# Designs tried in a protein design run: peptides against a protein of PDB entry 1EMU. Part 113

Target 1, 132 residues: chain A of PDB entry 1EMU
Amino acid sequence: PPYLKWAESLHSLLDDQDGISLFRTFLKQEGCADLLDFWFACTGFRKLEPCDSNEEKRLKLARAIYRKYILDNNGIVSRQTKPATKSFIKGCIMKQLIDPAMFDQAQTEIQATMEENTYPSFLKSDIYLEYT

## One batch from the design tools (peptide; made by RFdiffusion4, then SolubleMPNN)

Design b2_p26_8_s3 (from b2_p26_8, 9 letters changed)
Fold by OpenDDE base, seed 4:
Structure b2_p26_8_s3 (fold): chain B 132 residues (1-132), chain A 26 residues (1-26)
Amino acid sequence: as target 1 above (132 residues)
Amino acid sequence: MEELIEELVSYGVPEDVARELVELMK
């Protein structure tokens, strides 16, 4: 069953809509849903191919992601990203250099946080165990 | 902007997150 694959890797969990739903519910209860939301936001942003017609929209979206998750010092994403990473993103925003990969390092750091902390905790949670 | 929301959702972004981000673009 799919839930067994979820325990094998975070990738398997995030490749399953049911898995995502359960994991996100768990993260909300733990007050750290922003980790997953930011991760998906980065992926979505990266997949928006740059072109002349969407440059302004991409800039505005990048700014929205930055302000929502990176700039907020009270947010878990900000606390789990390195200062140099946040500074790089800030620089991209200020210079209006909006490369599709501008959030990649931050996404990697947040993914590592989930791998090391919230994902293992999820597998021990009542939500997951009751599902099995 | 609804089109952008749909595009983000198609890439796996939760709909509520996509809507919030698009709203922040204003």
Scores: peptide ipSAE 0.805, ipTM 0.971, DockQ to the pose 0.812
Fold by OpenDDE base, seed 2:
Structure b2_p26_8_s3 (fold): chain B 132 residues (1-132), chain A 26 residues (1-26)
Amino acid sequence: as target 1 above (132 residues)
Amino acid sequence: MEELIEELVSYGVPEDVARELVELMK
């Protein structure tokens, strides 16, 4: 069943809408839902095809992601991303060089954070165990 | 902007997150 696949890898969990829903609920209870939200925001941003007609929109969206998750020094995403990574993102925005992959390093770091702590905790949570 | 929300959602972004981000673009 799908819930067993969720325990095998975070990737399997994040590829299942039911898994995402339960995991996100858990993260909200733990006060760290921004980890997952940022992860998906990065994926969504990367999948937007760049073109002349959407250049301004992509810049504004990148800025929104940056302001919401990276610039907030009290936020969990900011605390779990390296200074050099945050500086790179800031540089891209300031220079208006908005490559689809500009958040890749930050996404990787946040994914590692989830892998190390919140994902294992989720598998031990009442939310997951009651589902099984 | 609604089209952008729909596109982000289609890529897996939770709808509430997509809406918030698009709102921040204004």
Scores: peptide ipSAE 0.804, ipTM 0.971, DockQ to the pose 0.806
Fold by OpenDDE base, seed 5:
Parts: sequence; C-alpha cells; structure tokens
Structure b2_p26_8_s3 (fold): chain B 132 residues (1-132), chain A 26 residues (1-26)
Amino acid sequence: as target 1 above (132 residues)
Amino acid sequence: MEELIEELVSYGVPEDVARELVELMK
C-alpha cells in the first residue's frame, strides 16, 4: 500500500496527495509547515516558464517567496537555510535576475532538514501510525 | 492572478499557500 512507500522515501510521500495531506497536517501540529510549503513554492516557481509576458509576475512571485520565508529571521525556513544561500536569493531579487533555479539551493537545504528531522518524526507520529 | 494560483496548484503548491503568495505579489 502507498503508506509503505511513504516510509521508503520522502519522494514517495511528496508524490502522493494523501501523503502530502497527512504530512502537512503533522507539520502544522509541529509548527513547521513552512518547510513543506516553501519546498512546494520553490518547485512551483521553477516550473513557471520564463517569457517576456510573465517577467514582471515572476519577479513579484520570487519577491513574495523571499519575503514570506527567507527574510523572516524568526521563521523556520530562514533558520534552516545557510546565510550564503539567503544572500544569493536576496541578490537575485535586488538585481531582478530571476532564474527559474534561483531557489534550488534553498530548496535542497530545506529538503535535507525534512529528511533528517520532520520526515522521520512523521513516520513515528500518531497520525501516520493510525493511518497504517 | 487567479490563473497563476491555478497554475501553482497544478504544480503541487497547496492552494492556501498559492493564494497567500499571490496576495503578497500586490
């Protein structure tokens, strides 16, 4: 069943809508849903195809992601991303150089945080165990 | 802007997150 695949890899969990729903609920209870939300925001941003007609919108969206998750020093995403990574993103925003991959390093670092901490905890949580 | 929300959601972004981000674009 799918829940067994969720325990085999975070990728399998994040590729399943039911898995995402349960994991996000767990993260909200732990006060760290921003980790997953930021991860998906980065993916969504990267998938937006750059073109002349959406350049301004992509810049504004990048700025929104930056302000929501990176700029807030008290936020969990900010605390779990390296200063150099945050500085790079800031630089892209300020220079208005909005490459689709500009959040890739931050996304990788947040993914590692989930892999090492919240994902294992989820697999030991009541919400997951009761689902199985 | 609603179209952008729908596009983000189609890429896996939770709808509430997509709506919040689009609101922050203003």
Scores: peptide ipSAE 0.805, ipTM 0.971, DockQ to the pose 0.864
Fold by OpenDDE base, seed 3:
Structure b2_p26_8_s3 (fold): chain B 132 residues (1-132), chain A 26 residues (1-26)
Amino acid sequence: as target 1 above (132 residues)
Amino acid sequence: MEELIEELVSYGVPEDVARELVELMK
């Protein structure tokens, strides 16, 4: 069953709507849902094809992601991203160089955080165990 | 902007997150 695959990899968990739902609920309870939300935001942003017609929108969206998750010094995402990574993102925004991959390093770091901490905890959580 | 929300959601972004981000774009 899918829940067994969730225990084998975070990727399998994040590729399953039921898995995402349960994991996100768990993260909300732990006060760190922004980790997953940011991860998906980065993916969504990257998948937006750059073109002249959406350049302004992409810039604004990048700013929104930056302000919501990176600039917030009290946020879990900010605390779990390297200063150099945050500085790079800031630089991209300031220079208006909005490459689809501009959040990739930050996403990688947040993914690592989930892999090392919240994902293992989720597999030990009541919400997951009750689902099995 | 609603189209952008739908597009983000189609890429896996939770709807509430997508809506919040789009709101922040204003």
Scores: peptide ipSAE 0.802, ipTM 0.971, DockQ to the pose 0.832

Design b2_p26_8_s4 (from b2_p26_8, 9 letters changed)
Fold by OpenDDE base, seed 5:
Structure b2_p26_8_s4 (fold): chain B 132 residues (1-132), chain A 26 residues (1-26)
Amino acid sequence: as target 1 above (132 residues)
Amino acid sequence: DEELIEELVARGVPEDVARELVELMK
């Protein structure tokens, strides 16, 4: 069943809408839903192919992601990303150099945080165990 | 920008997150 695949890898969990829903609910209870929300925001942003007609929108979206998750020093995403990574993103925003991959390193670091902490905790949580 | 919200959702972003980000765009 799908819940067994969720325990095999975080990737399998994030490929399943039911898995995402349960995991996000768990993260909200733990006060760290921004980890997953940022991860999806990065993926969504990367998948928006740049073109002349969406250049301004992509810049504004990148700025929104930056301000929401990176610039907030009290936020969980900011605390779990390295200073050099945050500095790089800031540089891209300031220089208006908006490459689709500009959030990749930050996304990798947040994914590692989930892999090492919240994902294992989720698999031991009441919400997951009651689902099984 | 409803079109951008739909594009983000189609690419895996939860709708509430997509809406919030679009609202933050200036």
Scores: peptide ipSAE 0.800, ipTM 0.973, DockQ to the pose 0.801
Fold by OpenDDE base, seed 2:
Structure b2_p26_8_s4 (fold): chain B 132 residues (1-132), chain A 26 residues (1-26)
Amino acid sequence: as target 1 above (132 residues)
Amino acid sequence: DEELIEELVARGVPEDVARELVELMK
């Protein structure tokens, strides 16, 4: 069953809508749902193909992601991203150089945070265990 | 921008997150 695959890798969990739903619920209870929300925001942003007609929208979206998750010093995403990574993103915003991959390093760092802490905790949670 | 929300959702972003981000673009 799918729930067994979720225990094999975070990738398998995040590739399943039911898995995402349960994991996100768990993260909300732990007060760290922004980790996953940011991760998906980065993926969604990267997958938007740049063109002349969406240049302004992509800039504004990048700015929104930056302001929501990176600029907030009290936020968990900000605390779990390296200063150099945050500075790079800021630079992209200020220079209006909005490459689809501009959040990749930040996403990698947040993914590592989930792999090391919240994902293992989820597999020991009542939410997951009761589902199995 | 409902179109952008739909595009983000189609690319895996939870709808509530997509809506919030689009709102922040204003």
Scores: peptide ipSAE 0.800, ipTM 0.972, DockQ to the pose 0.823
Fold by OpenDDE base, seed 4:
Structure b2_p26_8_s4 (fold): chain B 132 residues (1-132), chain A 26 residues (1-26)
Amino acid sequence: as target 1 above (132 residues)
Amino acid sequence: DEELIEELVARGVPEDVARELVELMK
């Protein structure tokens, strides 16, 4: 069953809508749903291919992601990203250089945080165990 | 911008997150 695959890798969990739903519920209870939300936001942003007609929208979206998750010093995403990574993103925003990959390093660091902490905890949670 | 929300959702972003981000763009 799919729940067994979820225990094999975080990738398998995040590739399943039911898995995402349960994991996100767990993260909300732990007060760290922003980790997953930011991860998805980065993926969504990267998949928006740049063109002349969406340049302004992409800049505004990048700024929104930056302000919501990176700039907020009290946020878990900000606390789990390296200063150099945050500075790079800030530089992209200030220079209006909005490459689709501008959040890649931050996404990698947040993914590592989930891999090492929240994902293992989820597999030991009542939410997951009751589902199995 | 409902179109952008739909584009983000189609690319894996949870709808509530997509809506919040689009709101922040204003």
Scores: peptide ipSAE 0.801, ipTM 0.973, DockQ to the pose 0.827
Fold by OpenDDE base, seed 3:
Structure b2_p26_8_s4 (fold): chain B 132 residues (1-132), chain A 26 residues (1-26)
Amino acid sequence: as target 1 above (132 residues)
Amino acid sequence: DEELIEELVARGVPEDVARELVELMK
């Protein structure tokens, strides 16, 4: 069953809507749902192919992601991203150079945080174990 | 921008997150 694959890799968990739902619920209970929300925001942003007509919207969206998750020094995403990574993102925003991959490094760092902490905890959680 | 919300959701972003981000674009 799919829940067994969820235990094999975070990737498998995040490829399954049921897995995402359970994991996000768990993260909300732990007060760190922003990790996953940011991860998906980055993916969604990257998948928006740039064109002449959406340049302004992409800039505004990038700024929104930056303000919500990176600029908030009290936020878990900000605390789990490297200063150089945050500085790079800030630079992109300030220069209005909005490459689809501008959040890739931050996403990688947040993914590593989940891999090392919240994902293993999820697999030990009541919500996951009761689902199995 | 409901269209952008739908585009983000179609690309994996949870709807509530997408709506919040679009609101922050204002």
Scores: peptide ipSAE 0.797, ipTM 0.972, DockQ to the pose 0.833

## One batch from the design tools (peptide; made by RFdiffusion4, then SolubleMPNN)

Design b2_p27_1_s1 (from b2_p27_1, 8 letters changed)
Fold by OpenDDE base, seed 4:
Structure b2_p27_1_s1 (fold): chain B 132 residues (1-132), chain A 27 residues (1-27)
Amino acid sequence: as target 1 above (132 residues)
Amino acid sequence: SELEELLSELSDEEIDELIEEAIKLGE
């Protein structure tokens, strides 16, 4: 069953809508749902192909992600991303050079945070165990 | 600053809407 695959890798968990739902519920209880929201926001951003019709929207979205998660020094995403990564993103915003991959490094760092902390905790949580 | 001016053009509501759409696209 899918829940067994969720325990094998975070990737399997994030590829399953039921898994995402349970994991998000857990993260909300832990006060760190922004980790998952940021991760998916980055994926969504990367899926927006650069074109004339999407240029303004992509620019606004990049600024939105930056302002919401990177600029907020008190936020968990900001605390779990490296200064060099945040500086790079800031540079992209300032130069208005919005490459689809501009958040990739930040997404990787947040993924590592989940892998090391919240994901293992989720597998030991009542939310997951009651589902099994 | 120039950065502050760029970011000030977006309201908190607009930011949340944009991010919500991106999340849905990413899932």
Scores: peptide ipSAE 0.796, ipTM 0.966, DockQ to the pose 0.934
Fold by OpenDDE base, seed 2:
Structure b2_p27_1_s1 (fold): chain B 132 residues (1-132), chain A 27 residues (1-27)
Amino acid sequence: as target 1 above (132 residues)
Amino acid sequence: SELEELLSELSDEEIDELIEEAIKLGE
């Protein structure tokens, strides 16, 4: 069943809507749901191909992600991203050079954080174990 | 600063809406 695949990799968990739902519930209880929201926001952002018709929306979304997650010094995403990564994103915002891949490094760092801490904890949680 | 001006154009509500849409697109 799918829940067994979730224990094999974080990727499998995040590819499953039920897995996402349970993991998000767990993260909310741990006060770190922003990790997952940021991760998916980055993926969604990357899916928006640049063109004249969506340039303004992409620019606004980039600014929104930056303001909500990167600039929040008390936020878990900010604490788990490297200064150089945050500086690069800031540069993109300032130059209005909004490449679809501009959040890739930050997303990678947040993914590593989840894999090292919250994902293993989720697999030991009552939420996951009761589902199995 | 220039950065503050750029970011101030977005309300908290607009930020949340944009991010929510992006999350759904990413899932």
Scores: peptide ipSAE 0.796, ipTM 0.966, DockQ to the pose 0.933
Fold by OpenDDE base, seed 5:
Structure b2_p27_1_s1 (fold): chain B 132 residues (1-132), chain A 27 residues (1-27)
Amino acid sequence: as target 1 above (132 residues)
Amino acid sequence: SELEELLSELSDEEIDELIEEAIKLGE
């Protein structure tokens, strides 16, 4: 069953709508749902193909992600991203150089945080165990 | 600062809407 695949890798969990739902519920209880939301927001941003018609929207979205998650010093995403990574993103925003991959390093760092902390905890949680 | 001015053009509501759409696209 899918829940066994979720225990094999975070990728399998995040590739399953039911897995995402349960993991989000768990993260909300732990006060760190922003980790997952940021991760998916970065993926969504990367999927937007640059073109003349969506340039302004892509720019706004990049600024939104930066303001919501990176600039907030009290936020978990900000605390779990390296200063050099945040500085790079700031530079992209200031230069209006909105490459689809501009959040890739930050996404990788947040993914590592989930891999090391919240994902293992999820597999030991009542939410996951009761689902099995 | 220039950065503050750029970011101030977005309301909290607009930020949340943009991010919500991005999340859905990413999932």
Scores: peptide ipSAE 0.796, ipTM 0.966, DockQ to the pose 0.938
Fold by OpenDDE base, seed 3:
Structure b2_p27_1_s1 (fold): chain B 132 residues (1-132), chain A 27 residues (1-27)
Amino acid sequence: as target 1 above (132 residues)
Amino acid sequence: SELEELLSELSDEEIDELIEEAIKLGE
């Protein structure tokens, strides 16, 4: 069953709508929901193909992600991303050079945070165990 | 600052809407 695959990899969990729902519920209780939201926002951003019709939207979305998650010094995403990574993103925003991969490193760092902390905790949580 | 000016063009509501759309696209 899918819930067994969720325990095998974070990727399997994040590729399942039911898994996402349970994990998000858990993260909200832990005050860490921004980790998952940022991760998916980055994925969504990357899916937007650079073209004339998407240019303004991509610029706005990049700025939105930066302002919401990177600039917020008290936010968990900001605390779990390296200064060099945040500086790079800031540079992209300032130069208006919005490459689809501009958040990749930040997404990787947040993914590592989930892998090392919240994901293992989720698998030990009542939310997950009661589901199984 | 130039950065503040760029970011000020977006309201908090618009930011939340853009991010919500991106999240849904990513899922």
Scores: peptide ipSAE 0.795, ipTM 0.966, DockQ to the pose 0.942

Design b2_p27_1_s2 (from b2_p27_1, 10 letters changed)
Fold by OpenDDE base, seed 2:
Structure b2_p27_1_s2 (fold): chain B 132 residues (1-132), chain A 27 residues (1-27)
Amino acid sequence: as target 1 above (132 residues)
Amino acid sequence: SELDELLSELSDEEIDKLIEEAIKLGE
């Protein structure tokens, strides 16, 4: 069953809508749901192909992600992203050079945070164990 | 600053809406 695959990799968990739902519930209880929201926001952003018709929306979304997650000094995403990564994103926004890959490094760092801490904890949680 | 000006163009509501849409697109 899918829940066994969730224990094999974070990727499998995040590819499953039920897995996402349970993991998000767990993260909310831990006060770190922003990790997952940021991760998916970055993926969604990358899926938006640059073109004249969506340029303004892509700019706004990039700024929104930056303002909500990167500049929030009290936020877990900000604390778990490296200064150089945050500086790079800032530079992109300032130059209005909004490449689809501009959040890739930040997403990688947040993914590593989940892999190291919250994902293993989720597999030991009552939420996951009761589902199995 | 220039950065503050760029970021101030977005309301909290607009930010949340944009991010929510992006999350759904990413999932």
Scores: peptide ipSAE 0.797, ipTM 0.966, DockQ to the pose 0.928
Fold by OpenDDE base, seed 4:
Structure b2_p27_1_s2 (fold): chain B 132 residues (1-132), chain A 27 residues (1-27)
Amino acid sequence: as target 1 above (132 residues)
Amino acid sequence: SELDELLSELSDEEIDKLIEEAIKLGE
């Protein structure tokens, strides 16, 4: 069953709508749902291919992600991303060079945070165990 | 600063909307 695959890898969990729902519920209880929201926001951003009609929206979205998650020094995403990564993103925004991959490193770092902390805790949580 | 001016053009409501759309696209 899918829940067994969720325990084998975070990738399997995040590739399943039911898994995402349960994991998000868990993260909200832990006060760190921004980790997952940021991760998916980065994926969504990368899916937006650069084109003339999409440029303004992509610029605004990049600024939005930066302001919401990176600039907030008290936020969990900001605390779990490296200064060099945040500086790179800032540079892209300042230069208005919005490459689809500009958040990839930040997404990787947040993914590592989930892998090391919240994902293992989720597998031990009542939310997951009651589902099994 | 120049960065502050760029970011100030976005309201909190607009930011949340853009991010929500991106999340849905990513899922």
Scores: peptide ipSAE 0.798, ipTM 0.966, DockQ to the pose 0.931
Fold by OpenDDE base, seed 5:
Structure b2_p27_1_s2 (fold): chain B 132 residues (1-132), chain A 27 residues (1-27)
Amino acid sequence: as target 1 above (132 residues)
Amino acid sequence: SELDELLSELSDEEIDKLIEEAIKLGE
């Protein structure tokens, strides 16, 4: 069953709508749902292919992600991203150079945080165990 | 600062809407 695959890799969990739902519920209880939201926001951003018709929207979205998650020093995403990574993103925003991959390093660092902390905890949580 | 000016153009509501759409696209 899918829940066994979720225990094998975070990728399997995040590729399943039911898995995402349960994991989000768990993260909300832990006060760190922003980790998952940021991760998916980065994926969504990367999927937007640059073109003349969506340039302004892509620019706004990049600024939104930066302001919401990176600039907030009290936020978990900011605390779990390296200063050099945040500085790079800031530079992209300032130069208005909005490459689809501009959040890749930050997404990788947040993914590592989930892999090391929240994902293992989720697999030991009542939410997951009751689902099995 | 220039950065503050750029970021001030977005309301909190607009930020949340843009991010919500991006999340849905990413899922």
Scores: peptide ipSAE 0.798, ipTM 0.966, DockQ to the pose 0.935
Fold by OpenDDE base, seed 3:
Structure b2_p27_1_s2 (fold): chain B 132 residues (1-132), chain A 27 residues (1-27)
Amino acid sequence: as target 1 above (132 residues)
Amino acid sequence: SELDELLSELSDEEIDKLIEEAIKLGE
């Protein structure tokens, strides 16, 4: 069953719509849903292949992600990303060099945060256990 | 600053919309 796979890896959890829904509910209760939203936003951003038709949209989205999650010093994403990573992203924004991989390091760091903290806690939560 | 000017071109509503679309694309 899918819920058993969710316990085997975070990747399996995030590949399942039901898993995502439960995990998001848990994260909202913990006040850290931005971790998951940022992670998926980065994935969505990377899926936008650079081309003339979407250049402006990609630029705006990069700025939006930066402003929403990286620039917010009180946000959990900002607190869980390294200064060098945030500086690199800022540089990309300033230079308008919007590579599909520009958020990869930040996404990796946020993923590590989830792996080491919220994901294990989720597997111990009433939300997950009641589902099983 | 130059950064402030770049970011000010986006409203909070537009930011949320763009991010919501990106999240859905990522899921």
Scores: peptide ipSAE 0.797, ipTM 0.966, DockQ to the pose 0.939

Design b2_p27_1_s3 (from b2_p27_1, 9 letters changed)
Fold by OpenDDE base, seed 2:
Structure b2_p27_1_s3 (fold): chain B 132 residues (1-132), chain A 27 residues (1-27)
Amino acid sequence: as target 1 above (132 residues)
Amino acid sequence: SELEELLNELSDEEIEELIKEAIELGK
């Protein structure tokens, strides 16, 4: 069953809509749902290919992600991203040069945070164990 | 600052809408 694959890798968990739902519920209880939301927002952003018709939308989305997750110094995403990474993103926004990959490093760092802490904890949680 | 001006062009509601759409696209 899919829940066994979820325990093999975070990637398997995040490829499953039921897995995502349960994991997000767990993260909300831990006060860190922003980790997952940011991760998916970055993926969504990267999927928006640059073109004349979506340039304004891409600019706004980049600024939105930055303002909500990176600029908030008390937020978990900000605390778990390196200063150099945040500085790079800031630079992209200031220059209005928003490459599809501009959040890749930040996404990688947040993924590492989940891998090392929240994902293992999820597999030990009542939410996951009761589902199995 | 210039950065603050750029970010202030977006309302909280617009930010939430944009991010929700991005999350759904990312899934």
Scores: peptide ipSAE 0.801, ipTM 0.968, DockQ to the pose 0.941
Fold by OpenDDE base, seed 1:
Structure b2_p27_1_s3 (fold): chain B 132 residues (1-132), chain A 27 residues (1-27)
Amino acid sequence: as target 1 above (132 residues)
Amino acid sequence: SELEELLNELSDEEIEELIKEAIELGK
């Protein structure tokens, strides 16, 4: 069953809509849903292929992600991303050079945070165990 | 600052909407 795959890898969990829903509920209770939201926002951003028709939207989205998650020094995402990574993103925003991969390093660092902390905790949570 | 000017072009509501759309696209 899918819930067994969720325990095998975070990737399997995030590939399942039910898994995502349960995991986000758990993260929200832990006050760190922004980790998952940021992760998916980065993926969504990367899926937007650069072209003339969506350039402005891509610029706005990049700035939105930066302002909400990176700039907020009190936020969990900001605290779990390296200064050099945040500085790089800031540079992209300032230069208006919005490469589809500009959030990749930050996404990787947030993924590592989830892998090491919240994902293992989720697997021993009441939310997950009651689902099994 | 220049950065503040760029970021202030977006309202909080617009930011939330853009993020919401991106999240859904990422799923």
Scores: peptide ipSAE 0.801, ipTM 0.968, DockQ to the pose 0.942
Fold by OpenDDE base, seed 3:
Structure b2_p27_1_s3 (fold): chain B 132 residues (1-132), chain A 27 residues (1-27)
Amino acid sequence: as target 1 above (132 residues)
Amino acid sequence: SELEELLNELSDEEIEELIKEAIELGK
């Protein structure tokens, strides 16, 4: 069953809508749902291929992600991303150089945070264990 | 600052809407 696959890898968990829902609920309880939201926002951003018809939207979305998650010094995403990574993103925003991969490093760092901390905790949580 | 001006062009509501759409697209 899917819940067994969720325990095998974070990738399997994030590839399942039910898994995502349960994991997000857990993260909300831990006060760190922004980790997952940021991760998916980055993926969504990357899926927007640069073209004339969506350039304005891509610019706005990049700025939105930056303002909500990177600029907020009290936010968990900001705390779990390296200064050099945040500086790079800031540079992209300022130069309006919005490459689809501009959040990749930040996404990787947040993914590592989840892998090392919240994901293992989720697998030990009541919400997951009661689901199984 | 120039950065603040760029970011302030977006309302909080617009930011939430954009991110919500991006999250759904990312799933």
Scores: peptide ipSAE 0.801, ipTM 0.968, DockQ to the pose 0.949
Fold by OpenDDE base, seed 4:
Structure b2_p27_1_s3 (fold): chain B 132 residues (1-132), chain A 27 residues (1-27)
Amino acid sequence: as target 1 above (132 residues)
Amino acid sequence: SELEELLNELSDEEIEELIKEAIELGK
């Protein structure tokens, strides 16, 4: 069943809508749902191919992600990203050079945080174990 | 600052909407 695949890799969990829902519920209880939301937001941002029709929207979205997750020093995403990574993103925002990959390093760092902490905890949580 | 000016162009509601759409697109 799918829940067994979820225990094999975070990737499998995040490829399943039910898995995402359960994991996000768990993260919300732990006060760190922003980790997952940021991860998906970065993926969504990367999917927006640069073109004249969506350039303004891409600029706004980049600024939105930066303002909500990177600039907020009280946020878990900010605390779990390296200063150099945040500085690079800031530079992109300031120069209005928003390459689709501009959040890739930050996304990688947040993914590592989930892999090392919240994902293993989720697999030991009541919400997951009761689902099995 | 220039950064503040750029970021202040977005309302809190607009930020939440943009991110919500991005999350949905990312799934």
Scores: peptide ipSAE 0.800, ipTM 0.968, DockQ to the pose 0.938

